# Peptides against a protein of PDB entry 6GMG: the designs that were tried, part 297

Target 1, 331 residues: chain A of PDB entry 6GMG
Amino acid sequence: DSDDRVTPPAEPLDRMPDPYRPSYGRAETVVNNYIRKWQQVYSHRDGRKQQMTEEQREWLSYGCVGVTWVNSGQYPTNRLAFASFDEDRFKNELKNGRPRSGETRAEFEGRVAKESFDEEKGFQRAREVASVMNRALENAHDESAYLDNLKKELANGNDALRNEDARSPFYSALRNTPSFKERNGGNHDPSRMKAVIYSKHFWSGQDRSSSADKRKYGDPDAFRPAPGTGLVDMSRDRNIPRSPTSPGEGFVNFDYGWFGAQTEADADKTVWTHGNHYHAPNGSLGAMHVYESKFRNWSEGYSDFDRGAYVITFIPKSWNTAPDKVKQGWP

## One batch from the design tools (peptide; made by RFdiffusion4, then SolubleMPNN)

Design b2_p23_7_s1 (from b2_p23_7, 17 letters changed)
Fold by OpenDDE base, seed 3:
Structure b2_p23_7_s1 (fold): chain B 331 residues (1-331), chain A 23 residues (1-23)
Amino acid sequence: as target 1 above (331 residues)
Amino acid sequence: SPEVKAELEQYYQSQLAVHKSLT
């Protein structure tokens, strides 16, 4: 049914958005209207408003990932991911807790593991690291200077990330960012780049060699953050959805939410932008909708997912896709 | 609500389709 995907048409640069509608604590609009907002608010390159290009509209049309794609400038690689897991809570609940009525042991363990992740702390860790990176970027005019600055910052904070390998996603993320190398982007100048954050929701039970129970109810041991660093090994995330627990049940493979570089200190007040599905105005799925959710709405996720990761990437400072303040909805 | 269910179903199908088209 991917054949039903349609690239949204171009919107005039001066076209103002229609009002968003509230939906369960979030603001919602159709993709075409989001393009209008995007052009007014997020499209600026070097301070100049831009029409969303055909390529960008095509990226956006892919749904939730499309929102992150168009704003980050690249398809998400998810390599530099952070989370927070309360090991003590997990152990305690497994030891002292009991399955609910009708809940299997595997379901209980999967649920307890899911509940042992702290989305707010995971997000905070990503923000902390992004801040460190931004400080390292600020006065660095080549990658070597950036890396040196980064190591110094980490040493000053006694951060465990200082022990990561030079080839780790943490240190290689900048050089692996296409916009960093682009003439109209970073032009190989770290000081022209800034760290940004997006989030991915996904299923832990993706190992085909594991038990059916893990695929159905989650793998309690999968995708845990490394102690000290908070880094999540995302190499095993292959976008495999949760296995059905009953006939006719189906789950989606992932969800993406765009945060960018908001400076709001209160996590609960931050805005996350995400899409529901690919744009199929003439198909059964219908038009794509874009949601601007508060953190609580985003972090709640769906039963399709038992993991949330907060991912750092980079964009040129000349882009306005990650402003300091994001206003929910329109106007 | 039925409307929410329909939206979720659409979401599920769309994300799977995205994966197939991009990988």
Scores: peptide ipSAE 0.025, ipTM 0.650, DockQ to the pose 0.069
Fold by OpenDDE base, seed 1:
Structure b2_p23_7_s1 (fold): chain B 331 residues (1-331), chain A 23 residues (1-23)
Amino acid sequence: as target 1 above (331 residues)
Amino acid sequence: SPEVKAELEQYYQSQLAVHKSLT
């Protein structure tokens, strides 16, 4: 029940975290202890450590989305999303593969579609695009200069994104970022901003007008990336969970993981930060826990989801919520 | 925004599955 959500109390600015504990290959801690780590490691504005504000603690208390929310500075809009889908693999498996014992045709097709997404390639595409954007931002002091730089970079790389409409989320993402316009943020100066990445897991079968089978087992045609660009149309994502296949079965609507701007070249060594549920210390769910997972653990996801998107947004360079190196756990 | 609030409410209703998978 949403009424059980509680905002975690403030933590003293200089309080050190307790050690994290291993949890299924992840580093795990309670939300209050994450706040302590956040204040020591990620809170810095212009090089100065900050106490997490009441507003930020409230955002964080919403669970997995709260981790991305507090670190990105805004509720995720998911407009600039990337994925990778192997069309040849999908077609080949549908043609030459067969349903498992007890698996329906719809279940088989949904599974094959899910398995045809490549999380690593999707992540790599987002990193590639973020890198291009960061180069375009570096010496641009107004939006016009940024857009000109971006177009030039895309042309040099012969990237299909060069053909996107000016109104595309790709070109409008910066101007639509609140922190870009903030006086203590970007102050309308692109060179003060940097691109960052987070990931969303969600269900493909969200269309209520579609078959029940698609809602239960996935829609093989939904949320595929556009060829060449890798862009995913997220407009139909309404946070609708997977439909139950048996009585009493229930699924979660989404999961969010924060990556930021890590420079680690090996995807398998990157760290993803996420939460389990909203903070309900006095409720049935209990206190919120925060997990720091390696890419393998994050990208594996859950049976609740059959899609993963990697989303680009922007934060001020003066924030330390997206450092070059992230250490898993504490110490 | 009202839209964000509605999305968050939906999130609350579905948190049990994530809880079970992570505990």
Scores: peptide ipSAE 0.038, ipTM 0.754, DockQ to the pose 0.549
Fold by OpenDDE base, seed 4:
Structure b2_p23_7_s1 (fold): chain B 331 residues (1-331), chain A 23 residues (1-23)
Amino acid sequence: as target 1 above (331 residues)
Amino acid sequence: SPEVKAELEQYYQSQLAVHKSLT
């Protein structure tokens, strides 16, 4: 119930965080303590610490999406999404594999499709593209220069993204970023912006006109990346959760994890920040907790989801919400 | 936006499963 959501109170700018708690390979803390850490580490604008504003605290209070929201500066649109799917593995397993005992054909196909996604390769593709975009941004002082640079970079790498339509989310993402247009943000100068990454977990079986089996066990054909580009068409993602397979069963609609712009080359050492639920300290769900997870912990996901996408957006370089290095927990 | 509000409302109704998996 949205009525139970509470905006966390302001924290003094100089208040240091309490130690995080280890939890299942993650570092965990209550949302109020994350605000303290955020103010010390991620709040910097032009090198100066900032108190998290009431608006930012309100965004954060929405849970997992709130962490990405406050750090990216906008509600996630998820338009520029990447994944990796092993088509050969999928076809081979469907042909030569067998359903488990008690597993229906639809359940088998849904599971095989889920297992045919490679989270590490999907993440790597997003990082690769973000790197190309960052090179294109570096010395571009208007959007036209950025787009020209981007096309040149893609051509040099023989990247299939060079063939995308000019109206594609790939080319329109920067101009559609509010902080790019803000005076204290990009101020319409691409060189003041950088590409950042977050991840979304969601359910494939969202089509209400499809079979009940697809809604329960997944749609094997839905939300696959395009060959060559790795782009996922997210237009059909309406945040519809998995359908229950038994009475009383319920699933969550999505999960979000913030990566930013970490430079750690080893994917396994990267840190992903996410929340469990909206902040309801006086409600049944309780206070919101924030987790800093390693890639393995994040990429495992939950049974609620059978798709993972790695999404690129942009923030001003003057923001420190996406530093080169992220330290897990506190101290 | 109205769309964001609708998404957020749906989000609120579905967070219990994530909570259970993380606790």
Scores: peptide ipSAE 0.035, ipTM 0.750, DockQ to the pose 0.522
Fold by OpenDDE base, seed 2:
Structure b2_p23_7_s1 (fold): chain B 331 residues (1-331), chain A 23 residues (1-23)
Amino acid sequence: as target 1 above (331 residues)
Amino acid sequence: SPEVKAELEQYYQSQLAVHKSLT
């Protein structure tokens, strides 16, 4: 019950974290200890460490989404999402492949669709676009200049995103970012902002008007990226979990992983930060834990989800929540 | 891992609660 959620207490600014522990290839710690790390590493505003505010601690306490929330400065809207889907592989496997023993047709189709997504290519696409955006942000002192730069960059790269509507999430994302408009944030100056990336895992079979089979085994046609751009329409994502296939079975609504703006070229060496559940130290769920996972561990996901999207948003350059290098665990 | 998956599945209700609180 949401009533069991507790905001973690404040941690002294000078308190150093305890060592993280390994957990299934991840670095794991309790939320209070993550706050300590966050204050030492990620809290900086204009180069100065900050204590995590009560508001930020409250955001963090919401679990897996909380890490992305506190580091991005806003609750994820997921409007500018990217993925990679191999349509040819999907069609070929449906045509020439066969259901496994005991696998229904719907289960087969859902599995084939899931396997037709390439997480690494999806992530790479988001990084490519974020890089283009960052170049467009550079030396742009108003939104008009940013948009002009963006169009020029896309034209130079012959990127299909150049054909997106001016009202699309791609072009409107910056102006719709609260921190861009804040006096102590971007102050309406694009050059003070940078693009950052997070990922969301979710279930494709969310349409309640569709068949029960799609809700149980996935909707093969849902949440595919548009050809050329890689954009995913996330408007139908309502955080509805996978439907149980057997009595007593339950699935999680979503998972969020924070990447930020790491410059590591090898995807396998990038670090993704995420949480397990809301903080309930006195409840049945217990204290929230934070995980720092390598890309392989993050992108593997869980059976709860058959879609992964890589989302771009913006933060002020003065924030250190998205450094060039992220170290897994502590120390 | 299967162990992590099982743990997350136990928190189904917690995720629903988060969703309800934020929407």
Scores: peptide ipSAE 0.022, ipTM 0.652, DockQ to the pose 0.056

Design b2_p23_7_s2 (from b2_p23_7, 15 letters changed)
Fold by OpenDDE base, seed 1:
Parts: C-alpha cells; sequence; structure tokens
Structure b2_p23_7_s2 (fold): chain B 331 residues (1-331), chain A 23 residues (1-23)
C-alpha cells in the first residue's frame, strides 16, 4: 500500500556515508545513507554541493523509479527508448527449437522472444545515440541549431534516425525536457544540456484484450524495436505487471536503473543505481534500499520482466548527477 | 501526483526477495 510511503528525513550536508554492504555482487545501502552519498558526490550544482531538498527526497522515496527521478530531475516518461532484438535468432529458435519438458507453446514462445533481446546491444545503441546528441548539443545555442547539427550528424553516419519525423520523440525530447527550459537549467540553450541514459525493465504482456497466455508468458510481438533505428514504442506500457501463473504468485510492475553519462567503454564495468521499493520504514516492506549494480547484475533482471529498454533524456551540464565516472558503493 | 502514486502502488516486492527466489 502506497499509503505507507514516508519521505526520508533530511541529512546534514556534510555527513559522510556509512560503508555500503555487499548484496549478491551489488553494493547495497539504506536510502538515508544513499542520500548522504548523493549529497557528497552527485548533488553539485555549478560545482557546489547541495543538500537534497524535501521535494527530491520525496521523489526518491518512490523506490527504483525514485532513484532515476531524483537524478534526472523528472518522472520518467520513457518516450525515447531503445532496444535490440535479433529477429533471425527468434525465427530460428521458433523453427528449430522445442518447448522444454512441461513448457507450454506460449511459454516457449515468450521465453524465446525474451532471449532474443540483447541488453548489451540495446545499451550500446542508446550510448551511440546519446553520443551523437551530445555532439549536436555542444555548440548549439538554440533548438534550431541543435536540430540542424543532429541531422548533419545522422546524415554523416547514415543513421536511420535521419528519417524520423520532426514530431518523433527523437527530435522532440530536448524541447520536452523541463530542465531545458528552466532558468537555472538549460535556459533554452542546448549547449548547457547533456544526454543521459536510464533503463526500464517491464512486462510485454500488458494488453488486457489479448490472450491469458500472453499475459502470463509474454507477448512475443510486443515492444520490439523498429528496424534500423532501434526505437521502441513505449505508448502501450501502462505499468501492468505479469499475470500470475499459479495461485499466490505476484509480480512487480517495473524496475528502473540509473546510468547517467558514464564514459566507461566496457559495458560490464558500468554502474547502475536502483532501488528495491518505496520507503516504508513503519510498514511491512520496510525501509527503502538503494543498490549500485554492475551491468551484469542490472541486465540480468528478474522473471517479473521480459523487456528491457534503454531511455535517453537530458539534464543540465551543471548537475553532477551523471558524472563520467561512478564508483560502486562506499568508500 | 496521484497518478504516479497509483502506478507505483503495484511495486510491492523487494528486489532482494525476488533475486533470492530466482537463485
Amino acid sequence: as target 1 above (331 residues)
Amino acid sequence: SAEVEKELETYYQSQLAVHKSKT
């Protein structure tokens, strides 16, 4: 029950974090301790350390999405999402593969579809696009200049995104970012902004008008990336969890992981920050915990989800919520 | 917002618990 959610109290600006603890290959801490780390490492605006505001603490208290929310400055809209799907692998496995013992046809097809997504390639595509966007932003002082630069970059790379409509989330993402328009943010100057990445895990079988099998085992045709661009239509994602396959079984609606703008070339060495649930210190769920995971730990996901999307948004360069290097845990 | 809260209400499991169950 969301009614048990509590906003974490303020932490003194100069309070140092307690050490993180290992948790299944991840670094883990309670939300209040993450606030301490955040204030020391990520809070800087124009090079000055800031206390996390009450509003930011409230955002953070929502759990996994809260981590992305506080660091991106807005609730995730997921409009500019990328993934990679191996169509040939999918077709080949359907043709030549067979259900496991006790596995239904629908379960088999759902599993094969899930396994045909490549999280690493999806992540790399998002990084590639973010890099192109950052080049387009660098010396653009108005949106028109940014868009012109972006089109030129895409043309030079012969990227299929060059064929997207002007109304596409790809071209409209910057103008639709609140912090771009803020006086203390981008102030309508693209060169003051940078592209950042987060990831969402979710369930494909969300269509209530579809078969029960698709809701239980996944919809093999749902949320596939467009060929060439890698864009995923997220409009049908309504945060509906997987349907139970047995009595008493329940699944979570989504998971969010924050990457930001790390420059580490090896995907396996990148750090992803996420939360377990909303903060309910006096409720059955307990206090919120924050995890810092390597890509392997993040991309593994859970059986609750059969889709992963990598989403691009923008933050002001003056924010330090997306540094080039992220250290796992504390110290 | 109320809409955001409603969307998040379904997140009722610990990631740690889910991870333990799958391992």
Scores: peptide ipSAE 0.027, ipTM 0.719, DockQ to the pose 0.295
Fold by OpenDDE base, seed 3:
Structure b2_p23_7_s2 (fold): chain B 331 residues (1-331), chain A 23 residues (1-23)
Amino acid sequence: as target 1 above (331 residues)
Amino acid sequence: SAEVEKELETYYQSQLAVHKSKT
């Protein structure tokens, strides 16, 4: 029940975190302890450590989305999303593969579609694009200069994104970022901003007008990336969870993982920060926990989801919520 | 609003429990 959500209390600015608990290759802690870590490591504005505000703590309390929310400074819009889908693998497996014992045709097709997404390639595409954007931002002092730089960079790389409409999420993402317009943020200066990445896991079978099988086992044709660009149309993602396949089964609506702007070249060594559920210390769900997972742990996802998208947004360079190096756990 | 909160919040399930059971 959403009524059980509680905003975590303020933590003293100088309070050090307790050690994180290792769990299945990831580091885990309660939300209050994450706030302590966040204040020590990620809270800095212009190099000055900050206490997490009540507003930020409230954002964080919403669970997995709250982690991305507090670090990005805005509720995720998911407009600039990337993925990688192996069409040849999908077609081949549908043609030559067979349903497993007890697996329906719809279940088979949904599974094959899920398995045809390459999380690593999707992530790498997002990183590639973020890098291009960061180069375009670096010497641009107005949006026009940024867009010109971006187009030049894309042209030099023969990137299909150069053909996107000027009002596409790709070109409009910066201007639509609240922190870009803030005086203490970007102050309308692109060179004060940097591209950051988060990931969303969600269910493909969200169309209520589609078959029950698609809602239960996935829609093989939904949320595929556009060829060449890797862009995913997220407009049909309405946070609708997977439909139960058996009595008593239930699924979560989404999961969010925060990557930021880590420079680690090895994807497997990157750290993803995410939460389990909204903070309900006095409710049935209990206290919110925050996880810091390696890419393998994050990208594995859950059976609740058959899509993973990697989303680009922007934060001010003065924020330390997206450092180049993220240390897993504490100390 | 209650509607916004429902959209923002994860459903009643622990990721830890999901990880243990579904991985």
Scores: peptide ipSAE 0.025, ipTM 0.710, DockQ to the pose 0.290
Fold by OpenDDE base, seed 4:
Structure b2_p23_7_s2 (fold): chain B 331 residues (1-331), chain A 23 residues (1-23)
Amino acid sequence: as target 1 above (331 residues)
Amino acid sequence: SAEVEKELETYYQSQLAVHKSKT
């Protein structure tokens, strides 16, 4: 339980990381060593290296979400989420496909729905939108200017997002970002902020009022992106894990991966940073480990999850938690 | 809060181990 969670100790600012361990296309290290790397590479505020604060170390200690938390500066709200769903594939497979041997109808439908999501296209959509937002942020010195720029950009591209309500997560995301309002952050100046991306894996069958089959095998209709925009309504995501299909079986509630603002055009070469579990060095789970994975490793996900979303948030440009280039591992 | 902490918990023993076991 959370009672076993421990905040990692402070690391000296000048302490260099130990080498990461390469494994199956990933680079792995213990959380304390990641803190060392983070201080050397990602900690910079206004070009100055910083020691990870106790608060940041506490955030990090929560595991996969902690990596995104410490780098984004806030607990993930997941409000501005994107995905890609192939409706034609889904319909065709349901119509012409059949359950595997021993597979129930509900299990079949859940699997087909999961397979109808395209992680690469979802990621690409998020990157596209982030790029538009970044252009809108440029030279915008108040929120009104940002919103006007954003609407113009969307209109020029004939993007369906232009039709979203002003109170939608899409338009409200910046104003709802704490670091935007901070004096040492955005200071209410959009031009001081940049869009960043992280990803969340989660379970679709979270509705307690739905059938047990949906909770066990997925809800094929849940958390689909809206056509044209790619927006996913995340309001029903309550971090409820997949229901057990057999006695003693258990599933994890979510996984988070941090991308930031990498400029690598090839999705397969992008690096995603994530953790395995909360830090419990004296508990059964053990010490938290941090992984730097390539997109293929990240996007594959686990059977615990049947949805993946790519989420946009904002950080100050003065932070170096989302550099243009991320190197996998150390050195 | 205890509730928030519970929501934040993940129980992967190892990301790589889970990957191997679930693929």
Scores: peptide ipSAE 0.027, ipTM 0.717, DockQ to the pose 0.247
Fold by OpenDDE base, seed 2:
Structure b2_p23_7_s2 (fold): chain B 331 residues (1-331), chain A 23 residues (1-23)
Amino acid sequence: as target 1 above (331 residues)
Amino acid sequence: SAEVEKELETYYQSQLAVHKSKT
């Protein structure tokens, strides 16, 4: 129950974290200890450590989305999302494949669709686009200059994104970022901003007007990336969880993982930060835990989800919530 | 893992509240 959620208390600015512990191939710690790490490593504004504010601690307390929320500075809108889908594989498996023993046709189609997504390629696409955006931002001192630079970069790379409408999330993402407009943020200067990445796991079968089978086993046609651009239309994502297939079964609505702006070229070595549940130290769920996972651990996801999207947003360069290098765990 | 999945399963209601507040 949401009534059990508690905002973690403030941690002294100079308090060092306790060691993280291994958990299912991830580095794990309690939320209070993550706050300590965050203050030491990620809290810097203009090179100065900051205590996590009450507002930030409140955001963090909401669980997996809270980690992305605190580090991005805004609740995730998921408008600029990328994925990779192998259409040929999907068609071939549907045509030539067979349902497993006891698997319904709907289960088979949902599974084949899920397996046709390539998380690594989706992540690489987002990184590619973020890199292009960062080049466009670097010397742009107004939005017009940024957009012109962006179009030039895309043209040089023969990227299909160059054909997107000016009103698309791709071109409007910067102007719609609150921190871009803030005096202590971007102050309307694109060169003060950088592109960052987070990931969302969610369920494809969210359409309540569709068949029960799609809600239970996935909608094979939902949330596919557009060819050429890799853009995913997230407008139909309403945070609706998978429908239960048996009595007593329940699923979570989403998971979020924070990547930021790591420069590690090997995807398998990148670190993703996420939370398990909202902070309820006095409730049945207990204290919130934060996980730092390698890409393999993150991209595996859970049975609750059959889609993964990699989302681009922006933060001020003065923030240290998205450093070039992220170390897993502590110390 | 099954343990992590179980922890995530119990966390649904609070996430809905966040979504409603920000939409």
Scores: peptide ipSAE 0.022, ipTM 0.637, DockQ to the pose 0.053; fails the geometry check

